# Peptides against a protein of PDB entry 3WG5: the designs that were tried, part 174

Target 1, 218 residues: chain A of PDB entry 3WG5
Amino acid sequence: LAKNIVYVAQIKGQITSYTYDQFDRYITIAEQDNAEAIIIELDTPGGRADAMMNIVQRIQQSKIPVIIYVYPPGASAASAGTYIALGSHLIAMAPGTSIGACRPILGYSQNGSIIEAPPKITNYFIAYIKSLAQESGRNATIAEEFITKDLSLTPEEALKYGVIEVVARDINELLKKSNGMKTKIPVNGRYVTLNFTNVEVRYLAPSFKDKLISYITD
Target 2, 218 residues: chain A of PDB entry 3WG5 as posed
Amino acid sequence: LAKNIVYVAQIKGQITSYTYDQFDRYITIAEQDNAEAIIIELDTPGGRADAMMNIVQRIQQSKIPVIIYVYPPGASAASAGTYIALGSHLIAMAPGTSIGACRPILGYSQNGSIIEAPPAITNYFIAYIKSLAQESGRNATIAEEFITKDLSLTPEEALKYGVIEVVARDINELLKKSNGMKTKIPVNGRYVTLNFTNVEVRYLAPSFKDKLISYITD

## One batch from the design tools (peptide; made by RFdiffusion4, then SolubleMPNN)

Design b2_p20_1_s4 (from b2_p20_1, 11 letters changed)
Fold by OpenDDE base, seed 2:
Structure b2_p20_1_s4 (fold): chain B 218 residues (1-218), chain C 218 residues (1-218), chain A 20 residues (1-20)
Amino acid sequence: as target 1 above (218 residues)
Amino acid sequence: as target 1 above (218 residues)
Amino acid sequence: GKSKGVEIDAGYSPKTLERL
């Protein structure tokens, strides 16, 4: 019996329009091969809200489960990364990672001060992040506090509060723990039970373009 | 016998020229009262290198021990925050915090891509961060890797690798664990043994200006 | 005016020169 394929890809750095292209490419490859799932190893400080929304939409339109894995230790799914995670089919975190700090800002002034988002924008993203949490059956109160209190959580706290589904040290433990879990949002209109009992892990390398942009942006 | 005073102040957000003013104000208050130490609860994603260098200098010129405490859980001493910590008399971290990711950048392009620092700047900050680590008797190899590998560490890892001195859940545990420790850099030309056996903790509130800027910059 | 895109940045977006 042919092994189910699980793809693993890394997305590190700021969330931009280019990051959308990475998500799209990786998910498309996994869709084409009818993978059991794709795991995105995410490490991001945040980025652009527009790109984030597009990424969330791309994940929600995926024909396969998209697992956001905050990895490696020291990584974060900060700000835009939290939204992306909350929009995904399953969230996992490695020990020593973080999630949260989702307050929207308009940017930074010339003196490095944050330009605050007006209440209208903040409230929009409160509603948006709460909707992502609610749609995925995750803690909407904490999701709101990621914005209103700039809250950040450990993996253990995020698990405890029902923000995430899995704490795992590595891909093997992630597959083991998530085996038999239902996706938190539907795939093609149906909640999928993950089956990782006989899987082959395939790592997707960044494209040359991805490497170049990472090199330019790192 | 009059209780030794330990001041606690919070610095949260980007490192800017205004952040320097906060450090200066807080340290000055503690100096004026001949405090045993000041603990700065630090949560920063980084900021300006010039402001960071000024802050490090201000700490190193302090007449009292300055303890950088990465707090609360979910906080980070990222980038500039790591430099500041490495320039301080003692580093503590709460569980669920992080330190590292110190690669200098010139900023972000209009498309949100990072503008890479030229090798000259990167090498300058490698030398600088290594000097801070060496002067404080902390792990200079890891300090370099904070830049060269964009390394981030958990409190446990940072402690294990000799980057930090204390892991503590709160101020009380910090005081308890740091009691009797020597400062990692001199205070007025001498290494000081911290004495927290009979201390009064005084919290310094942000100024109205601090609150306003934080409100504008958050 | 190009709407300055909302940055949902955990503040780690060092925008300007020598951001550490």
Scores: peptide ipSAE 0.037, ipTM 0.282, DockQ to the pose 0.136; fails the geometry check
Fold by OpenDDE base, seed 3:
Structure b2_p20_1_s4 (fold): chain B 218 residues (1-218), chain C 218 residues (1-218), chain A 20 residues (1-20)
Amino acid sequence: as target 1 above (218 residues)
Amino acid sequence: as target 1 above (218 residues)
Amino acid sequence: GKSKGVEIDAGYSPKTLERL
């Protein structure tokens, strides 16, 4: 039986192998405690595709629901963040946040211009993002357009188009609104109905390593 | 209970990580003293997008109302400054100021020409600025046009179109006109009604570091 | 292998002089 515990952790910044380690650590802690869910407060401009794919897999293999919450206001789940969100059990966004802009790139040139990904890579990620959307019962057409049109959406638009499930101002509102919702992907092979009735919220702090890396990479 | 204190601080120049530090420091001081509000006299041509987004978040996380005041006459909240304003609890402008011109760029070429941002980035910031406007109950269509049309507005136009809340010649007029107004975004989850009745105005001076950096970067 | 070195970011790497 899941405990009436919901974990909350923050992931901020670029998606890297280190970000994967954060996801893994946080989810593992929540799994070990049989939490009802973990909420990841996500704020990312994107990052590495390889790390992103690993994170998505880690989320999908989670023994508990992983809720991606684009938070606080002004945060984004841009690019890699969108993929991560689409791979999660539930997506929430705070007002004033955004999601999308998913076109892959090879990097930036010396002049700061984008180095475009070749069609092969772009098409791969189109298929990938569509698959994430389809599996999660989210709008695959919009997911594709996150790439093909570099589309970015507000929370209201994302909700309207069936990309996300919840718009919430804070954790309490998120818990309230998502209570009784079914996960958009399975947990241990089953769609889980979220039970946030009288839950204990536990905040997970970053490790010392997490803080140090954030400090160095800022 | 908030004290009958209003802090006033100045932010001038390009938006950078240092500017974030200024915002953070000033807001923190005002928070520590449970001020009714802090007024940031803003004059900026813009700056870094990352710093801007961090500043917006810092404002939105403020425990007290943060009023952006485009001041003095001749000042602007251009580009990044517009985003900051739209992320704030109340926007005021002095006569003879401007707001807008929000199209993102990658920088300037050696010849001083603008290096255009790719559609991916532009669309991201369109969504972002619209989200800020929507959350704050301001004109999201105009916010979008700040980017798509590089629109710039006078205080009177900005007020007319519902981008800002107050036109004021000085701090006293600002306090007078904004007294009893509700914040456009929440403070600690609540919309606050501003009480500027018999307030003490405290001016925050730049730190030594602030002065030094300004001196070096000017 | 196909994703090695690929970035899925909105251009906000600290190295990108994205100015607003």
Scores: peptide ipSAE 0.039, ipTM 0.331, DockQ to the pose 0.096; fails the geometry check
Fold by OpenDDE base, seed 4:
Structure b2_p20_1_s4 (fold): chain B 218 residues (1-218), chain C 218 residues (1-218), chain A 20 residues (1-20)
Amino acid sequence: as target 1 above (218 residues)
Amino acid sequence: as target 1 above (218 residues)
Amino acid sequence: GKSKGVEIDAGYSPKTLERL
């Protein structure tokens, strides 16, 4: 029996329009091969709100389940990363990772201080993040607090509070724990039950372009 | 006979990941309706390179012709806008607009001075812009000079040098002049002859999200 | 490192874009 393929790709660094390209490329490859799922190993301090929203939309439009895996230990799905995770079909975190801190900002001043977003923008993203949480059956109250309190959570806390679905040390444990889980949002209008029995894990590498832009944006 | 639909949408301001979303949304709508084409009224000073590259890719993957129209008078397809134009199926400019100034930069210093891109990055974009020009049968030498000389052109110059295809004062003149033209790049692997006889022009408006993000990025 | 985002612009001072 042909092994179901699970793709794994890494997305690291700031969320930018380039990060969108990475998501799009990786998901497209996995879609073309009718993969069981793609796992995105995510490590981000955040980034651009517009890029984040595009990434969320791309994930939501995916023909296959997109699992956001905050990995490796020490990684974060901070700020924009949290939104992306909440917009995905399944969230996993490795021990020693974090999620949250989602307050929008306009940027940094010359002295490195945060330029605050006006209330209208903050409120927009509160509504947005709550919507993502609600649509995925995740904790919308905590999602709001990611903004209003700049809350950050450990994997254990995030699991406990119903923000994420899996705590896993590695891809193998993730596959094992998520086997038989339903996606938290639909894939092409249907909630999919993940089948990670007898899967082939394929790792996707960044393109030359991906490497170059990552190099420039880092 | 059902009128062929031509969509018109405006994309104004900095090229960002949000701009990609606008392109994607607008093109998707036009694709869904099997439009004859979509005309993007573009006015941009430039923006992020990554977003630009994504936009170009999205245009190239379009199931319908995407016409970039530098409009209205006073608008520009500057920097990132030039790349986007060169990646499109047809370029038009209104009188009093400009195109060019494509040298990549890393950003602006605290004093507003340009932070220069290293030669490796500059060379990458030289190769990239030349590729776009060559693939579209447009002037690759001038495309290179958009970077190496920070060259900017008027519509008349751009037309003369084979950078663009149409100079038009408005949508009606654009439709008239471009009627019967072939796309400069393929649509789904085929060069399409534009048919703007008996077309219905439909204007697409920015979504609430589009307006909000534009408001924030302006 | 601070994201030295590559920008392709004609002298546009990157306005502080919203970051999340």
Scores: peptide ipSAE 0.023, ipTM 0.256, DockQ to the pose 0.090; fails the geometry check
Fold by OpenDDE base, seed 1:
Structure b2_p20_1_s4 (fold): chain B 218 residues (1-218), chain C 218 residues (1-218), chain A 20 residues (1-20)
Amino acid sequence: as target 1 above (218 residues)
Amino acid sequence: as target 1 above (218 residues)
Amino acid sequence: GKSKGVEIDAGYSPKTLERL
């Protein structure tokens, strides 16, 4: 039987409009090849809210399952990364990673202090993050607390609380553990049962442009 | 039987992007030679959080065990150094060293006062440090207290509380005591039992560039 | 939109010299 393909791509760094382009490119490639899924190895401290929302939309419009994998150990899906994860078809985390800290800010002052977002914006994102959690059948209370308490969780905590679906040390363990799971949100209007029994893992490399921008933004 | 090689390198000073380059270079050399392990003699007061996180990732991606050895007596793995240690395959400390004091700060004001990190950042690093501890089977409560209480520990305390694995006066004692221990995190997905029964110790010298930058930043 | 100029980051902006 022909092997299904699972794509793996890495997205690292701040969430920007360029990060959107990366998501779009990677997902599009996987869609074109009718992949079983794409796994995005995500490591982000956060970034722009607008880019984040666009990324969430792109994921939710994917024709294939998009798995956010907070990887490698030491990585985070912080702030904007948490929203992206909560908007995806499946969340996995490697040991030694984190998720959360989602309170919106307006930016940083010259002295490095946070410029707080007004209640109006904060409340908007509370509603937004709760909606992502609710739609995906994930813990909306914790999702809210990612904002209201700036809560951050370990993979084990996130799994325990029903924020994420898998803790996995590597791609092989991820494939093994997620095999047979249903996507937490629909793919093309249907909840998909992931089939990772006979898959070829194909890694997508960053484009030259991707490398350049990552280099500049790091 | 051919002697296994254990590399020893020193990293001293502030944790910066250059410190990352040092870690990367040293680990790469040891990987290329299929060393049994590399011991990094670490002495740091702390440094940049971004560099620290990258270093942790590099350690955890190592193809060989990376042992952080807080050395010599009088050295510390303070702040960023503690995170690095907690992210490593094995932690050793020499007598007369310290570990801890991990509370993030935004920097120093002109008058030398600490600019406190906002709760968002503090909470992020609490989760991060706890994840490192949990993944490595080390004391996550103490890891949290390194931040919340700015706790610092002696080697004996750190050993007692399960933060570190070895107290050793020198490399020979370290090799002896750590022989047969399992790495606290996987190496290439596997927990490795350290074999230091018949090893050649090879010291890596800093590059000219390393010496220059250390000279400038010290 | 409502998200314009809003950042959702952990404060780990390269500009914020987070020191540990």
Scores: peptide ipSAE 0.037, ipTM 0.313, DockQ to the pose 0.096; fails the geometry check

Design b2_p20_2_s1 (from b2_p20_2, 9 letters changed)
Fold by OpenDDE base, seed 4:
Structure b2_p20_2_s1 (fold): chain B 218 residues (1-218), chain C 218 residues (1-218), chain A 20 residues (1-20)
Amino acid sequence: as target 1 above (218 residues)
Amino acid sequence: as target 1 above (218 residues)
Amino acid sequence: MAASPGKGIEIPAIGTGNVR
């Protein structure tokens, strides 16, 4: 029986236009192979809002389920990462990770202090994050509080409050737990049941270009 | 048997921040009454992209189905109106209406000529409109062509190509045809089956503030 | 085909902000 393929790729660091290119490349490869899904191991402190929104759109346009997995322990889906997660077909987190802290800012001052965004921008992203949550059947109240209270949650809290779907220690546990789950948003207009019963895991490596830019942003 | 309520409201003119307030108010009223749905009779030549995106988000956040009805004959869901329609739970059009022409612009010059948007903006909205189409199970290829070719469609064409769900001459025909249909996007994370079998139609009037601003923008 | 005037979406630059 030809094994279904699940791709796994890692995205780490700030969300930038380059991060969009990484998502696009990884998802495209998985789409071309008609993969059952792609799992993106995400570890991000946040980043650019424009890039984030583009990434969310790219995920929503995916022909296959995109699972965001906050991994490994110590990783975070902070700020922009939370939006990306909420825009995905399934969210998983490893123990010892975090999600939230989504308040938009204009940037950092020279002294490292946060430059606050005007209310119109904050309200825009409140509406945006709530829409992502509502469309995915996730907790929109908590999503709002990720901004208004800079709330950060543990995986166990996020699961309890209906923000995420899976807590898993590794890819094997993730596949086992998410097998038979439905996507939280449609794939090509339809909710998809994940089938991880007879699956080959394929790891995607960062491209040479990916490595070079990651080096520049560290 | 207590009749389910369907609200009907009209939104006409350019899409602006005020249009957002109209959508928000109308949908909120319908939500508070636990309406089966709200139908927005839409006639717009387009308008502001920021307002449009906020409106789409507000629709996606709705606790009840939002139906966009391009009505009456001679009306259009042009430009921003197309995006709004694609972001909704169901699209209907009356005969003699149109949808499409979605290419973003920076504005109009003093001589009335279009100021073209840079490619990055155009590409952003291509991705955006395609995501709206894909999430709703509507024709993303045509959605892209609404931008890249400035394509405009008749109701019959839009139905044929899978852009919209209903062609109806009036509210009664719309209710009859859409009864038993599923929403094209989730309501609170779930697809809803519309029930228009025993329904009271309630028309919402524009607020005094709505009338004043409409007068200023005409 | 009623030529809807190609009334494009006016785009002010949204979201050049950072999401924390």
Scores: peptide ipSAE 0.044, ipTM 0.274, DockQ to the pose 0.173; fails the geometry check
Fold by OpenDDE base, seed 3:
Structure b2_p20_2_s1 (fold): chain B 218 residues (1-218), chain C 218 residues (1-218), chain A 20 residues (1-20)
Amino acid sequence: as target 1 above (218 residues)
Amino acid sequence: as target 1 above (218 residues)
Amino acid sequence: MAASPGKGIEIPAIGTGNVR
C-alpha cells in the first residue's frame, strides 16, 4: 500500500514576502505529491501584515491540510505568526513555545518604542483575527484579546482555551495526537479527517535562497 | 591635500528591517571615515513602512550627507523608496527611473488585489510625507499626490516640480551637478554645502549577507 | 534599534501593511 507522505518544512524568522514564497513553495511541493499533509514548523516574532494575509490565503487555498507547528521549544508564533496559525487547518505547539501578542503596530520609533496603530487599523485586525478564529472554530474571544490585551499564551493555555488543537513534543507525537482529527477549516471545500497511521515523513530542506534569507533574518 | 571621500553603495529590493541594517552599515562606514557624502544607489519597489520610517530617521541622524540616487536606468524609488528619498539630504535620479506611488496599503489579498489602507492610515502618511517634503523644502503638494493620486513621476518631471534636486546619468555627472548644492535637510543641525571638486569615489560592496538578501529579493 | 511608525504598514509600489 503506497505510504501516505507527510511533509515537514521549517519557516523561521520575520514574516515577509519571502516567507510567502517559502509557504507557497513548500505547500506546492506537498500538493504535487498529494501528501496527506504538510507540517510547517513555525518560529516567528511576527512581520508584515500583507505577507501574513497572503500566507493565510495561500494556506486556505491549499489542496492539502497545512498544519502549523510552533516548534522547537523556545519558538513562537508571535503576532503575524498567530494569524497564520489561526488561518491554518490545524495548530500544534511544542512545550516551551508561545502564541499571541497580535496587536498591530505602525512600527518602532527611533527609540525602539512601538508606534501604535490607529484605532481603525486595530479594529480591522480585531475583525480579521476574530474571523479567522470563528471560521476555524477556535476561541474568537481569546483571539480578540491577543490584540486588545496583547495576550500571549503557553501551549497548555492555548489548548485549554480552544485556540490550538495539539500540544506535542515532536513530529511523531504530533502525528499520533492529530491522527483522526478533522481539519479546522476546509480543504477544497471539505473538512478532512487526518490519517497519520502509515505515513512517511519527508523533510523539505530550505532552498539555497531560503537558507540565505533565514540566515539574514537571524 | 587629503582627498575628500565619497562613498557609493547599492541598496536594491524591498524595504525591510534588513534594508535598515544596510543603510545603517553603509552610513556608519561613511561616518567613520568622515566622508564628504554617501550616495545610495536605490532601486526599490517599496516595502515596510516601519523600516522606511527607521531608515528616514537613520538618514536624518547621519553625521554626513546622504544622497539618494535612483539608479540605474529602470530603477525606481517607488512607495517606501519615495519617502526615503524625501527624507534624505539630496535626491538624484537617473534618466529612465521613476519616483512616487506612495499610497499606503495593508497588503495584498490572496488574489493579488491590494487591500486598501483605512483613511486613518492614509491620512497619517499624507501628513508624514508632507512633513518630509516641507522639512526638505520640496514640493509638498506633489508629495501628497504621490499618495492621493498614487502619482509616479519621471526624473524630469520630479525635477521640474521641485521634488528632486538632480537628474544625472551616472555618479560622475551626479557629483558634478550636485557640487555646491546645499543639503535639503540639516547634517548635525546645519545645512551643508557639498564639495565634490576633489573627491575619491569608493564603492562599498554588499556584505555577504547583503548579497544574499539582494539575490533573494530579485 | 530604529523604531519606525510605519511598522505594520507597508508602502509597496502596490501598498502593503505589516502586523507585528
Scores: peptide ipSAE 0.030, ipTM 0.298, DockQ to the pose 0.124; fails the geometry check
Fold by OpenDDE base, seed 2:
Parts: sequence; structure tokens; C-alpha cells
Structure b2_p20_2_s1 (fold): chain B 218 residues (1-218), chain C 218 residues (1-218), chain A 20 residues (1-20)
Amino acid sequence: as target 1 above (218 residues)
Amino acid sequence: as target 1 above (218 residues)
Amino acid sequence: MAASPGKGIEIPAIGTGNVR
């Protein structure tokens, strides 16, 4: 029986236009092989809003389920990472990870203080993050509070409050727990039931370009 | 007597394609006003190599002197930031800042270890950074060591070794110390003597886009 | 046109921890 493929790739660091390229490449590879899903191990402190929005769009346009997995322990889906997660087909977190802290800032003042975004921008992102939560059947109130209260959650809290779907220690546990779950957003217009029975896990390596870009940004 | 204008703008965070847009915008504004110079207060941990190279090119194509100022105390021109600095018309650093650590990486392995760039890439960047140093009359040996030894320098060391031109605590001291200095690279084909006598300092704010992108990346 | 070796390359600061 032809084993269904699940791809696993890692995205670490700041969310940039290059991060978009990584997402696009990884998802494209998985799409081409008609994978059951791709799992993105995500560890990010945040990044660019434009890149984030493009990544969300790319995920939503995916021909296969994209699972965001905040991994390993100690990782975060902070700021832009939270948006990306909320835009995905399924969110998992490892113990000891975090999600949230989505308040947009205009940067830092000369004195190092945060320059707050004008209400117009803040409100835009509130509306945006709430839309992602609502569309994915996740907690829109908490999504808003990720901005308004700069809230960060543990995996247990995020699960409890309906922000995420799975807490898992590793890929095997993730596959086991998510087996039979429906995607939180549609794939090609349909909500898909994940089938991780009899799957082959295939790890994607960063491309040479991916590696080089990470080096310069890190 | 019409006061010469010196623009000051801040660029903080990872070097990305958006950072290029910021540099381009800031320099363009200063060019349009025929400013004596623009000072970019830079604080970066690094970023994308392509964006970095584009930024360097944009600086070198500037119609006015572009001064990179590693500021405030605690800031760094790390990795990509060092390349940008070396590509500029003048480098200044505040006390308590750092410059260097330019070793390219391909990213991080699944276990979080650095994936080294292949020799081909490393050698490319060695040649590139040395060229920037040589063209600007700065220490090419140290520039190489920023990669080969992953060297980082204090302002005092960087000045001593001929990597930078000025150590200054603030904009006023920077203007005072750099007054009468020649640019380290040409402006419109000519080395320019900076004249910061009787200047007006004008601060540029990040655009709304700049602010939004920073927020999502932070 | 040979893709500029810099395309997609990142130069991170080694050891600068989690940009919090």
C-alpha cells in the first residue's frame, strides 16, 4: 500500500520575504508529491508584516494541509508567528513553547522605547488576526488579546482556550494526536480529515539559498 | 546663510528587502533636499545577504554621503550590518556598540546547530567584504577576519584597526568629529569633504509601512 | 544570469540569542 508522505521542514528566525520563499518552496515540494500534509516546525520571534501576510496567503492557497508545529521546546510562535499559525490548517505546540505577543509596533524610539503603532494600524491587525481566528474556528477573543494585552500563552493554555489543536512532544506524537482531525481551514475548498496512518515522514532540508539567507539574517 | 541639512534616520532589526526600501527612501529624501549627508543610526543583528548587497549598492549610488552610525549604546552592526557599514561613506560607532561577526551560515540544522556555508559561499563573502574594505580604504585584513574568525570589535578596537572612522557618543559629537573628514568612498565619482558647520539636523521618521513591517518582524 | 551568490543568503550574528 503506497505510504502517504508527510513532509517536515523547519523555519527558524525572523519572518522575512525569504521566509515566504521557504514556505513556498516547502509547500510546493509537498504539493508536488501529493503529500498527506506538511509540518512546519516553526521557531520565530516575529518579523515583517508584509511577509507574514504573504505567508498566510500562501498557506491558505496550499493544495495540501499545512501544519504549524511550534518546536522544539523553548521555541516560540511570537508576533508574526502567531498570525502564521492562526492562518494554518492545524496548530501544534511542544511543551515549553509559547504563542502570542502580537502587538504591532512602529519600532523603537531613539531612547529605545517602543513606538506604538497608531490606532489605525493596531486596529487593522486586530481585525486581521480576529479574521484568521474566526475563519479557522479558533478563539478570536484571545487572538485580539494577543494584540491588546500583548498576551502570550503556554501550549496548555493555548489548547484550553481553543487557540491551538494539539500539544505534542515530537513528530510521532503529533501525527498520532492529529490523525483523524479535520483541518481548521479548507484545502482546495474542502475541510480535510488528516490521515496519518501508515505514513512516511520525509524531512526537507533548507536549500542552499535558504541556508545562506538564514546566515545573513541571523 | 542657508543651513546645510543633515538627515538622521534609524534602521533597526534584521536586514531584509524591506530594509532596502527604508534605506532607499531615507537616502532619496536626503538626496532630494540636497542634504550635506544622511546619518543612518543602525542597530542590526544581521539579515539577508541579497538585501545587504542591494543596500550596499544603493549607498554607493547615493548622490550624498551616507554615514552609518552604530547607535545607541548596546547596538550592533553585526553580520550584514558590518558589510553595510563597510560599504558606506563614513562609519561611526557609539561607545558600547559592536561591529563584526560576518561568517555566513546556511542556517541551522534540525538540532539547532549552525550549518556552515560551503567554502564557495564563504570565499565569496570573504572576497566581497575585502573589496568593500579596500575600496573604502579600511582594514581588509580585519574585514576578512570578521568572517574567518567571526571577529567582533569594540568601537575603540575598530577605530584602532582602521575599520571605522569615528567614535561618538551622540549626533552632535559625530557631527563635530566628522566635520572636515573626507568620505571613504566617492559620491558621484568624487571624494567629498564633509561640512557640518552650520547644519540643521532633521530627523526622518519611519513611514507607516516601515513601522508596520518592523512590528511584524519584532 | 548567475543568481547573485547573495540571493537568499543570510548573515546572522552568531551568538546573539533570541532577539526578544
Scores: peptide ipSAE 0.032, ipTM 0.276, DockQ to the pose 0.086; fails the geometry check
Fold by OpenDDE base, seed 1:
Structure b2_p20_2_s1 (fold): chain B 218 residues (1-218), chain C 218 residues (1-218), chain A 20 residues (1-20)
Amino acid sequence: as target 1 above (218 residues)
Amino acid sequence: as target 1 above (218 residues)
Amino acid sequence: MAASPGKGIEIPAIGTGNVR
């Protein structure tokens, strides 16, 4: 029986148009190989809202399950990262990670203070994040509070409140715990039951371009 | 029995005069073929009010039903997109989409802050959006709040409040759910009962020009 | 000809911001 393949790729740093390209590339590779799933190890402080929304769309258009794994310990799916996670087929977090703090901003002033988004924008993203949560059967109230209260959660809290599906220390534990789980959003119109019983884990490396741009944006 | 044709086209990005041209082209094609309807998959953050008003007029002048479908998940009919939707024969939304945030602005200041529209302009668009809602038998109070409160809604909320008619995950579900519904505004002076029992779905691709301009405006 | 009240008015694009 051909081993089911699970891809693992890392996305780290600010969410930009380039991050979209990374997601697209990684998911495309996994789609082409008809992988059981791709796990994206995500560590982001946030970033551009437009790029985030495009990434969410790309995930939702995936022909295979996309698992967002907030990893390693110390990582976060902060701000834009939370939206991305909520838009995915399964969210996992490692111990010592965080999720939340999703209030949109216009940027930073010269003095480093946050320029608040106007209510219009904030309300838009409240609706958006709630929609993501509702679609995925996750806690929409907490999702809203990620914005309205700038709430951040531990993995245990996020699991408890029904924001995420798995707390796992590593890829092996993630695969074990998520085996038999249904995707929280459909894949090609169907909720998929994950099968991680006999899988080969393949790690995708960042392209040379990925490495270079990551270096420039840091 | 000749299969009734339903066209599907995508309009994404800012609402501009070019977006009007897209709407016009797509609707014209569907009109020429006497389609049962055209579904416009809409994803817009908003745009120009003049273009928006022209688009609404073009929709209302359509010889066939124009269905605005906020799609895919993660898409929005934000701002100008809401007006367009409210001016259409049927509104559908996919899970994970949003609608609302309709307050007009004059633009952005150099610091990225919103330049508020004067009360006269705001009041004009309040009246306009209410008229669209009333004409289409949709919730005019909520439509007003899209401006006055910069309200944004999830698909479920929008359905609940009577802003939209259908929540659907894909085109097939949309066709299924909207089958037998009456258009919310008349087509050639008549409210049309949609018939999607034996339909051929035809996708319209963007023209080369459409692709190029979309690329330039991004 | 009364300038269409929509001329020069933007109904703002939501998404031009950082969700950090």
Scores: peptide ipSAE 0.052, ipTM 0.308, DockQ to the pose 0.071; fails the geometry check

